# Peptides against a protein of PDB entry 7PB4, part 22

Target 1, 105 residues: chain A of PDB entry 7PB4
Amino acid sequence: KMLNIKEYKEKLLSTLGEFLEDHFPLPDRSVKKKKKNIQESSVNLITLHEMLEILINRLFDVPHDPYVKISDSFWPPYVELLLRNGIALRHPEDPTRIRLEAFHQ
Target 2, 218 residues: chain B of PDB entry 7PB4
Amino acid sequence: DALQMAVGYFEKGPIKASQNKDKTLEKHLKTVENVAWKNGLASEEIDILLNIALSGKFGNAVNTRILKCMIPATVISEDSVVKAVSWLCVGKCSGSTKVLFYRWLVAMFDFIDRKEQINLLYGFFFASLQDDALCPYVCHLLYLLTKKENVKPFRVRKLLDLQAKMGMQPHLQALLSLYKFFAPALISVSLPVRKKIYFKNSENLWKTALLAVKQRNR

## One batch from the design tools (peptide; aimed at target 2 Q117 L121 R155)

Design b1_p25_2 (made by RFdiffusion4)
Pose (drawn by RFdiffusion4):
Structure b1_p25_2 (pose): chain A 91 residues (1-28, 43-105), chain B 212 residues (1-189, 196-218), chain P 25 residues (1-25)
Amino acid sequence: KMLNIKEYKEKLLSTLGEFLEDHFPLPDVNLITLHEMLEILINRLFDVPHDPYVKISDSFWPPYVELLLRNGIALRHPEDPTRIRLEAFHQ
Amino acid sequence: DALQMAVGYFEKGPIKASQNKDKTLEKHLKTVENVAWKNGLASEEIDILLNIALSGKFGNAVNTRILKCMIPATVISEDSVVKAVSWLCVGKCSGSTKVLFYRWLVAMFDFIDRKEQINLLYGFFFASLQDDALCPYVCHLLYLLTKKENVKPFRVRKLLDLQAKMGMQPHLQALLSLYKFFAPALISVKIYFKNSENLWKTALLAVKQRNR
Amino acid sequence: SLEIKGSEEVLFQKVQELVIVTAQM
């Protein structure tokens, strides 16, 4: 069961990365890829389940943040605009 | 054959400015509906015309008439429904066309050969609950399509939030009752739905439904 | 495997599934 989940996770991750690079590229400060942004969000969601908010730096391309906000993937902090969290789809 | 000429004409897409083209389009569309309302269409023709109507090609009236004449002689391929859901995801489709398609999918539910690949699109179907124009028809569709495996906690939470936003609507209550039946531990809280009149009820479709 | 053209919807679905699978592991 574990190995099956692992194979599925890795296949999903690789295909997701390819899809992101194909459909959500950077334009050309130092910006990070959307993949790294999603990785940071997913890591913070499980590492700190009591505070899954990550600060928005200059490396976050505002179009990416807005994209994640429009599609229900990322959520804004009720008071602090510089923080965003990942929607807890697992619960 | 008389129908294949119209299918090819619709596959060629919209043409030049209209000198006599309006009459030609009308003749082809009349031929298709006559065949559809007399004995029905085959699976291949339906697979072609449904996806042509749900694409950006042709105006709203042509797509509406095509959808209103999508009556199967036998069965409907599920792959055609999958491509239709993909065309909906493209977004170049009219709202009224989307409502008509969801009504058609609800009406033609028992005439789809397989429904497992359609159930795999439960997420795309569920995401359309945000749209309050599609909400009743999407709820009617999910009432038919929902299995036990589809009742995930996230969906229960989002449906409860939508019920709190919109109120205890009949279609939302029916879908929530189905979710309660499938997963009572995740939440506490088929049949009549408004605007569920079968627009595509021909006599032959009626005899096939009774034979079903 | 099914072909879906909507880029935003595909993104949402893949991210949703990844979060769920990560929680399971």
Fold by OpenDDE base, seed 5:
Structure b1_p25_2 (fold): chain B 105 residues (1-105), chain C 218 residues (1-218), chain A 25 residues (1-25)
Amino acid sequence: as target 1 above (105 residues)
Amino acid sequence: as target 2 above (218 residues)
Amino acid sequence: SLEIKGSEEVLFQKVQELVIVTAQM
């Protein structure tokens, strides 16, 4: 039973990854190198898949404080996407923190 | 059904011939209140009663009581909220009714089925920030609604002007912090890192009812 | 677009299922 659930979870994660790559890719970093001296703080944006993994893990690892701090690696449109669709909730007292919706509860 | 009779009374209005108009009104109002607090109201019942509460058809006391019992069984229709906002523009409701409506809208926000049309009303809600009585609740509503696309230079200026006039109010700071998150280049001012955003507890009126609604819809 | 709404709904369903399955682990 547990092995089947683990395998099923892995299949769901894989299928989700493929779906996210097709429908919600990161914007191409092909913003033209206009030469201006703005220090390329190359903020490495994470994928929506990685963002969801962080949120899911936090929900189950720390159920009493399931909120994740939004870092510079979080692409703002992904945060808005999750909030708009009821997948994530903003912390009522801290706009820099979001949680995954507890769909299992 | 007693509830259907009560809703029908409010919709059609008092039949002219009833000698005991006030007793009949009170009976039907108590019926709506009892059902709303016990079980919640259907989306259709909320659609009818919410419009009545904001239309000015009844007195402020009755409108206030109706609005306080706009508790959903499951969901609130976005169309009902849009219609309600349209009544705010007509100006037939009291200032206290407007405040109560914004408190209700914040408290019931998660139970509204869709947000697309409500998001189009962003500019209307933002304009209501100039009302000192509404400002705390409108800030909370905007905190729930604000997207990056809504963060414009003219709105940043208006929020900073409001902060200059009213001081560093917690609800304004919450909204400004969110604006800075979406558009850091538009807000050069160092906002104090408030660890906690405190909106006035709009939910206090419905806290028990909201817990019951969440429990029924699990 | 209708396509964007469709993809967002599918995203919601996939995440919901994943959370429910993860809770059973």
Scores: peptide ipSAE 0.624, ipTM 0.451, DockQ to the pose 0.266
OpenDDE base, seeds 1, 2, 3, 4: peptide ipSAE 0.560, 0.498, 0.486, 0.622; ipTM 0.655, 0.792, 0.783, 0.437

Design b1_p25_2_s1 (made by RFdiffusion4, then SolubleMPNN; from b1_p25_2, 14 letters changed)
Fold by OpenDDE base, seed 1:
Structure b1_p25_2_s1 (fold): chain B 105 residues (1-105), chain C 218 residues (1-218), chain A 25 residues (1-25)
Amino acid sequence: as target 1 above (105 residues)
Amino acid sequence: as target 2 above (218 residues)
Amino acid sequence: ELKIEGKELLLKLMVEELVILEAEL
């Protein structure tokens, strides 16, 4: 039973990864280099897959504080996507923290 | 080719300037119907036309006729089905079109090339059980899709609640029996041992066409 | 191409299933 669940989970994760790559890719960094000298620290944006993985892991690893701090690596449209769809919830007192919805409760 | 012209018309839409829009539409629709019932449609043609039928681009009567002639020559692409379900989520199609789509999906289930992505839509289909018009056909679809991993306590509760509301419907009993088969510990209720599973004959609309498809693919 | 509403719903459903599966493990 547990083996089948693990295998199914792995398959679902793989399928989710492919789905996210196809339908929710990161924006191409083709920001036209306008020459302004500001060292915009090239913040490495994480994929939506990586973001979801962080949120899922936090939900199960720290169930009493399942919130993740929004970092500069979190692409704002992904955060909005998750919140808008009720996949994630914003912390009521700290707008810089989000949690995954506890779909299992 | 007349079929290519017809499909292209539906895909690109009517050019505004034609005085005889309705006659042109009917001509192309009849072309698609004739080919579909005679030979079936290619997977690419089904992909295009199925999306059109569910997009709300045309009126309900046209969409219904298109959907009724979504008969494969060989296979239906799973991607076409996933796209179709995405259109159901947009909600631009009528309730009757949704019912017809689920009937079509059940009838054509064996002709869909893959089931991996469709299985991921299990939760969406399960949520559609709450629609009384869809429920019989959704139960049949879920009966075809359900694996052991889909049988969860919360889904069992929802099915039992639905049974309490709607009574002991044959389609619901069939699905519950399958759930009990996969997870007997989750269903304490004694289900009547029905020797025959009875779903509404969703395939009746396509029975003759499906027989012809099976004969061509032997 | 999937419609945006369909994509977003499918995403939610997949995440929901993952969370449910993880809770069983």
Scores: peptide ipSAE 0.595, ipTM 0.655, DockQ to the pose 0.453
OpenDDE base, seeds 2, 3, 4, 5: peptide ipSAE 0.590, 0.569, 0.589, 0.590; ipTM 0.657, 0.677, 0.661, 0.658; seed 2 fails the geometry check

Design b1_p25_2_s2 (made by RFdiffusion4, then SolubleMPNN; from b1_p25_2, 11 letters changed)
Fold by OpenDDE base, seed 5:
Structure b1_p25_2_s2 (fold): chain B 105 residues (1-105), chain C 218 residues (1-218), chain A 25 residues (1-25)
Amino acid sequence: as target 1 above (105 residues)
Amino acid sequence: as target 2 above (218 residues)
Amino acid sequence: ELEIEGKEEVLRLMVQELVELEAEL
């Protein structure tokens, strides 16, 4: 039973990865180079897949404080996407912290 | 059923022929209240009753009681909320009903099926910050709705002007902190990092009901 | 091509399923 669940989870993660690459890619860095705002160029933005992985891991690793601090690597449109769809929740007292929705609870 | 008869009474209005109009109204209102608090209301029932509560068809006491029992069984339609906001623009509801509506909207926010049209109403909600009675609840609503695209220089100026007028209110500080997060270059003022965003959890009139709704939908 | 709303709903459902699966492990 556990093996089947793990295999299914791995398949779902792979499918999610492909889905995110196709439908929610990071904006091309090439287009931002032409507008002189120097500061955005130095921060490596993480993928939506990596962001979700961080949030899922935090939910299960620290269930009593499942909130992740939003870093400069978090692309703001992804944060907004997760919040508006009920995938993530903002901390009621700290707008710089978000958690994954506890769908299993 | 009894609920359908009650909703139909509010929708169609009192049939002229009933000598005991107040007793009939109270009976139907109690039926709606009992079902709403026990089981929640269907999205269609909320659509009808929410519009009635804000239309000014009934007195303020009745409208207040209807609005207090707008508890979903599952979801609230975004269209119902948009229609409700439209009634607020007409101005037929009391100030107390407006406050109660914003409290309800914040409390029920997660149960609204979609947010796209509500997000387009951002400018309307933001304009309501000037009402001192609404300001705490509107700040909380805007805290839930605000996207980076909504953070404009003119809105930052208005929030800072409100802060200068009203002082450092916790709800306003919470909204300003979110604005600073989305657009740090627009807010040069060092906001004290108050670790605790206290939206006055004014006694969430629906706290127990919302817990029950969440348990039923799990 | 999925509509934007459809894409976002699919994303939510996939994440929900992942969380549910993780809770079983």
Scores: peptide ipSAE 0.600, ipTM 0.480, DockQ to the pose 0.269
OpenDDE base, seeds 1, 2, 3, 4: peptide ipSAE 0.602, 0.600, 0.598, 0.599; ipTM 0.543, 0.538, 0.544, 0.542; seed 1 fails the geometry check

Design b1_p25_2_s3 (made by RFdiffusion4, then SolubleMPNN; from b1_p25_2, 13 letters changed)
Fold by OpenDDE base, seed 4:
Structure b1_p25_2_s3 (fold): chain B 105 residues (1-105), chain C 218 residues (1-218), chain A 25 residues (1-25)
Amino acid sequence: as target 1 above (105 residues)
Amino acid sequence: as target 2 above (218 residues)
Amino acid sequence: ELEIEGKELLLRLMVEELVILEAEL
């Protein structure tokens, strides 16, 4: 039973990864090159997949405080995407923290 | 060819300047219909047209006609089905189009090349059981898709609740029986042992077309 | 525009299923 769930989870993760790569890719670094003056903040943006992994892991690892602090590696459009679709929730008192929706509760 | 022109018309949309938009649309629609029923459509053509039928780009009558002629020559890409389901989520298609899509999906199930991605949409299909118009067809689809890993306590509860509301419908009983097979501990209720599971196959709009496809691919 | 909405909803459904699966492990 557990093996089948794990296999199914892995398959879902793989499919989700492919889906995210195809439909929600990070903006090409090339677009930022033309505007000279914005400080090349060398902050490597994480993929939406990585962002979701962080949020899912936090939800299950720390269920009493499932909130993740929004880092500079979080591409703002991804944060907005998750929030507007009810995938994530903003902390009521700290707008810099978001959690994954607890779909299992 | 005429089919490529027709598909291209639906893909690109009507050129604004055509005074006879409706006649042109009808011409292209008939072209697609004729080819689909005679020969079936290529996977690529189905990909394009299926998405168009569910996107709300055209009116319900046109979408219905397109969807009715989504007959494969050989196979349907699972990706096309996933994309189609994404359009269903947007909710711009009519209820009748949704029903027709599920009927189509059940009818064409064996012609879908892979089921891996479709199986991941299990939760979406299961949620559609709450729609009374969809329920019979969704039960049939779920009967085809359900694996042991899909049989969860919350889904069992939802099915039992649905049965309590709708009564002991044959399609729901079939699905519950399958659930009981995979997870007997989750379903304490005695289900009538039906020797033959009959889904409403009677209304397969594509029966004749599918027979023709099977004959050509032999 | 509609395609975007569909993709976003599909994303939600996939994440929802993933969370449900994770909770069962």
Scores: peptide ipSAE 0.519, ipTM 0.714, DockQ to the pose 0.393
OpenDDE base, seeds 1, 2, 3, 5: peptide ipSAE 0.518, 0.516, 0.517, 0.516; ipTM 0.726, 0.721, 0.730, 0.728; seeds 1, 2, 3, 5 fail the geometry check

Design b1_p25_2_s4 (made by RFdiffusion4, then SolubleMPNN; from b1_p25_2, 13 letters changed)
Fold by OpenDDE base, seed 3:
Structure b1_p25_2_s4 (fold): chain B 105 residues (1-105), chain C 218 residues (1-218), chain A 25 residues (1-25)
Amino acid sequence: as target 1 above (105 residues)
Amino acid sequence: as target 2 above (218 residues)
Amino acid sequence: ELEIEGKELLLRLMVEELVILRAEL
């Protein structure tokens, strides 16, 4: 029974990933490295799929503290997308933390 | 190709300079209709035209005609269906267009290449059961989509409440019977043993075309 | 603009369904 649940969850996440790749891809890294010496730390941005996976997992794995710290790997437009659509919420006291909306509660 | 010109017209919209906008529109509609009914449309053509029909770019009469000729040559992309549902969420399409879309979706269900993304839209389709005009067609769609994992206590309650409101509709009974099959413990109510599941023949609009598609793909 | 709004709403609905399904499993 538990194995079937995990498999179904993973299948749903995979399917969501395909949807997100088609409709919400990361911006092409074709931003020409203009040589300006700004230490733009080549922060590897995560996909919206990976971001949602982190948020969903945190919601269920740590229900008493479902908040995830916004890292530099979080593309700001994705954070804004999730917030404006009511998919995620900011922590009331710490704007650097977000949680997934508890749609099941 | 005449079809490519017609699809391109709908995609780009009417060029300002054409004196006879309505005649040009009608010409391109007839081109799409003729090809769709004769040969079917490619998946890419359906992708473009289906989105146009649901976007509200054109009037309801035009959208209805486009949607009626969304007949595949081979397959329909699931992505096209997902995009179409996104337009339904925006709510710019008429009620009649929504009904026609669900009828189309049921009729063309077997021609959709994949169902994985469509299955994620289960909750959206289920919520659409509350629309009395959509309910018969949504029940049929849900009958095709429902897996054991979709059968939840809250959905059972909603279906029973809907049955209490609408009465024992054949399409609702069909869906409830499927729910009982997957989760008998959630449905204590004795359902009449219907030997035949009867959905409204949504296929009637496309019956001849669907037969032709099935013959070409054999 | 409208296409974007539709996609974003669809995204919410998909995530909502996933969360609900996971909670009941």
Scores: peptide ipSAE 0.559, ipTM 0.671, DockQ to the pose 0.336
OpenDDE base, seeds 1, 2, 4, 5: peptide ipSAE 0.552, 0.552, 0.546, 0.546; ipTM 0.673, 0.674, 0.680, 0.677; seeds 2, 5 fail the geometry check

## One batch from the design tools (peptide; aimed at target 1 M2 F60 H104)

Design b1_p26_1 (made by RFdiffusion4)
Pose (drawn by RFdiffusion4):
Structure b1_p26_1 (pose): chain A 91 residues (1-28, 43-105), chain B 212 residues (1-189, 196-218), chain P 26 residues (1-26)
Amino acid sequence: KMLNIKEYKEKLLSTLGEFLEDHFPLPDVNLITLHEMLEILINRLFDVPHDPYVKISDSFWPPYVELLLRNGIALRHPEDPTRIRLEAFHQ
Amino acid sequence: DALQMAVGYFEKGPIKASQNKDKTLEKHLKTVENVAWKNGLASEEIDILLNIALSGKFGNAVNTRILKCMIPATVISEDSVVKAVSWLCVGKCSGSTKVLFYRWLVAMFDFIDRKEQINLLYGFFFASLQDDALCPYVCHLLYLLTKKENVKPFRVRKLLDLQAKMGMQPHLQALLSLYKFFAPALISVKIYFKNSENLWKTALLAVKQRNR
Amino acid sequence: SEEAEALLYQKVQELVVTEAEYRELE
């Protein structure tokens, strides 16, 4: 059961990464890829379940943040605009 | 054949400026509906015309008439429904066309050969609940489509939030009751739906429904 | 564009759910 979930996870992650690079590229400060941004968000969601917010730095491309906000993937902090969290789809 | 000429004409897409083209389009569309309302269309022709209508090609009236004449002689391929959902996801489709398509999918539900690949699009179907123009028809579709596996906690939470936003609407209550039946531990809280008149009820479709 | 956004939402939702299941089993 474990190995099946692992195979599925890895396949989903690889195909997601390819899809991101194909459909959400950077334009050309130092910006990070959307993949790294999603990785940071997913890591913070499980590492700190009581504070899953990550600060928005200059490396976050504002179009990516807005994209994640429009599609219900990322959520804004009720008071602090510089923080965003990932939607807890697992619960 | 008389119908294949119209299918090919619609596959060629819209043409030049109209000198006599309006009459040509009308003749082809009349031929298609006559065939559809007399004895029905085959699966291949439906697969072609449904996806042509849900694409950005042709105006709204042509797509509306095509959707209103999408009556199967036998069955409907599920791959055609999957491609139709993909065309809906493209977004170059009219709102009224989307409403008509969801009404058609609800009306033609028992005439789709398989529904497992359609159930795999439950997420795309559920995401359309945000749109308050599609909300009743999407709820009617999900009432028919929902299995036990589809009742995920995230969806229950989002449906409860939508119920709190919109109020205890009939279609939302019916879908929530179905979710309660399938997963009572995740939440506490089929049949009549408004605007559920079968627009595509021909006589032969009626005899096929009764034979079903 | 809307299709790519819808696909992105679905893929990310599935990844988050699978990540939670993988961590529980680990």
Fold by OpenDDE base, seed 5:
Structure b1_p26_1 (fold): chain B 105 residues (1-105), chain C 218 residues (1-218), chain A 26 residues (1-26)
Amino acid sequence: as target 1 above (105 residues)
Amino acid sequence: as target 2 above (218 residues)
Amino acid sequence: SEEAEALLYQKVQELVVTEAEYRELE
């Protein structure tokens, strides 16, 4: 039973990854590597897949405080996408925190 | 160059040791303002300063002044706009800064070098229609961005719901009229044939500067 | 697209439910 669920989870993750790459890719930031040493604090945006992984892990690892702080790595259109579709919820008192919807409850 | 020093100051941040931080800040801000209004800024300078204005690195007053002087010499990079939009939801900028950004984006729309990535942000901009303060400017932006492929049944419903809530606003009617043009079957409501599209004059803040840019690039 | 967003919702829902089941067995 556990092996079957693990395999199914892996399949879901793989399928989700492909789906997200096809339908919700990050905009191509042409990182023109021009040589100038300006440590552009290039806010490394994470993929929607990585964002969902963080949210899912937080939901299960810390069920009493399932909220994740929105970092600069969170692409705002992805945050809005999740909120608009009811996949994520904003914290009622702190707009900088979001949680995944508890679909299992 | 004085401009390079000013941009470098905003990028690196204030050096802790200067007792006269406010005077130094004001000096550099005035330098940027003077060059921007006189000559416009290079695309690279706009990239840096626009990111700073929306990142919340400085106070609202400074961010507002920086954003007001985001006047191109020639073009604005689409990447700069995409990066700027990425800051809008981080919550570090004020509501007034968001309004100003959308006004700026509408005013400078023709100076953006490419639109492909901005068009991918259509859904994000559309979601911002729910903000009453942003709605007029977002409608104008969407009017500029909307293609036939963007006109979906759910967006039509959202616009009609918004019109039911806010009334028959000129900016909503303009956008709905465009939607009806692309997809007449999706809009059963008789829209009054408005011959004149009335968007709030977002350009008023930059009208003189935009005229100067257009004259220099002729 | 609205269809893609609906599919996203469904896929995330299924993943969360599966994760819950997986963790209950750990």
Scores: peptide ipSAE 0.631, ipTM 0.418, DockQ to the pose 0.282
OpenDDE base, seeds 1, 2, 3, 4: peptide ipSAE 0.629, 0.626, 0.615, 0.627; ipTM 0.446, 0.425, 0.689, 0.423

Design b1_p26_1_s1 (made by RFdiffusion4, then SolubleMPNN; from b1_p26_1, 13 letters changed)
Fold by OpenDDE base, seed 1:
Structure b1_p26_1_s1 (fold): chain B 105 residues (1-105), chain C 218 residues (1-218), chain A 26 residues (1-26)
Amino acid sequence: as target 1 above (105 residues)
Amino acid sequence: as target 2 above (218 residues)
Amino acid sequence: MEYKEQTLRLMVEELVILEAELRKLE
């Protein structure tokens, strides 16, 4: 039973990955360097898939504090997407922290 | 060959094809239609054309005609179906195209090589039940896909709510019956025992073609 | 609500449920 669930989970993750690549890709870096002072924070953005993985893991690994700090690697539109759709929740006292919705509860 | 040229045209052709009497478009479309209905299409051809039909590259009339001729010679790739569903999410296809796609998916279900990834899209299909135009066909699809693990309390509630709203539809009743089979404790409502399950697609558009495909693959 | 966003939510929901089930079995 456990093996079956794991396999199913892995397949779902794969499907999700493909879905995210097709519909929620990261912006291509190729948008022309218009010189305005956007601090070149050389921080590599993570994929939405990676972001979700972090959030899911935190939800289960630290259930009493399931919040993840928003880093510079978090693309702001992804954060907004998750919040808008009720997939994630912002910490009530710290806007720099978000958690995944506990759908299993 | 003529088919390769036709497929190539649709793949590489103009992004904004006007629905107008492009003789070239009509020629290639007829080529695809003729081959599809006579011999069926290869999985690779279906992959390309199905994607095109749902991408919004061409007008609704063209997309409809392409989708109607998505008849396999042997099998349909699951990946093609997954890609097709992804296009439904983008929303570039018409409502009629969506209906036709679900009809197609149900009709061609047995010819899809694998179901593992399609089963993972269960939630997406289930969410489409709220669309009145899609509901009959989605119920049929879900009837084919539903496993015990898919039968969750919240889905039962949704189905019962739909029943309350729409009445006891045969397709909805069929799905509820299946749910009750897998999880009798979740459905306390007595469902009428129907000896036969009836879905609206008994007269699918592809009946003759499907018979031919089955005969060729025996 | 756009279908793509709804689909995303549903997929994530399912993943969370599956993860919970796995954790119960560990």
Scores: peptide ipSAE 0.653, ipTM 0.436, DockQ to the pose 0.524
OpenDDE base, seeds 2, 3, 4, 5: peptide ipSAE 0.650, 0.651, 0.649, 0.644; ipTM 0.434, 0.536, 0.403, 0.402; seed 5 fails the geometry check

Design b1_p26_1_s2 (made by RFdiffusion4, then SolubleMPNN; from b1_p26_1, 13 letters changed)
Fold by OpenDDE base, seed 1:
Structure b1_p26_1_s2 (fold): chain B 105 residues (1-105), chain C 218 residues (1-218), chain A 26 residues (1-26)
Amino acid sequence: as target 1 above (105 residues)
Amino acid sequence: as target 2 above (218 residues)
Amino acid sequence: MELKEQLLRLMVEELVILEAELKKLE
């Protein structure tokens, strides 16, 4: 039973990865650097897949505090996407923290 | 009518008080089967029954029988297909049911009223190519759905990898040939010029029924 | 809600459920 669940999980993760690449890609960094001195902190945005992985891991690794702090690597549209679809929840007292919805509870 | 009663039974579920639950279930299944094969089902009936078949509400045997009789009188709603795919994501249906669903989807493809939302599910279907049992039918479906904008380098790589793993399969070759047609620069490999595209005849299960549907709608 | 967003939710939901089941078996 455990093996079957693991296999299914792996298949689902693979499917999700492809699905995210197709439908929720990161914007092309081709924003033309107009020359001005804005220290565009080369913040490497993470993929939605990576973001979900972080959130899922936190949910199970630290179930008593399942919240993740929103970093600069979190693309704001992804955060909004997760929130508006009920996939993630914002911390009631700290808007800079989000958690994955506990669908198993 | 008898069909409405049968559909209602499946929608609402078995009423607790029926001593002969299995007999009642069989009666209603037979009613649906008879009407579906003789006259086809209305789009609303297909919407309800298809959802039930994939939701896991009933056992695999029942779900299989329901799915086999999802024959339209005229059209199938795209929304019904979208709902069905959503159930596939939840994983409550058996592998055999998934295979049957893809076979059904291919067979009934021309009877689906719109394809816009189905086309948005292209990536989801493409991901299902990794399942060996689904691969032949998914290839056929993708062959029907593929547009130029769907042909991307990473998908080409995935198809070539699948070919390397599974060997030269006719259904993969058919899809690759279509990809090459849309984007010849992405596929440098010489594909054998197959004069005939061979997909497993998914229509075989519904061939007679589909002919009847086409005759009624002409 | 867009179809793709609905599917995303369903997939994530399933992953969470599967992970929970695996954890119970460990």
Scores: peptide ipSAE 0.655, ipTM 0.529, DockQ to the pose 0.254
OpenDDE base, seeds 2, 3, 4, 5: peptide ipSAE 0.561, 0.580, 0.599, 0.582; ipTM 0.684, 0.673, 0.660, 0.677; seed 2 fails the geometry check

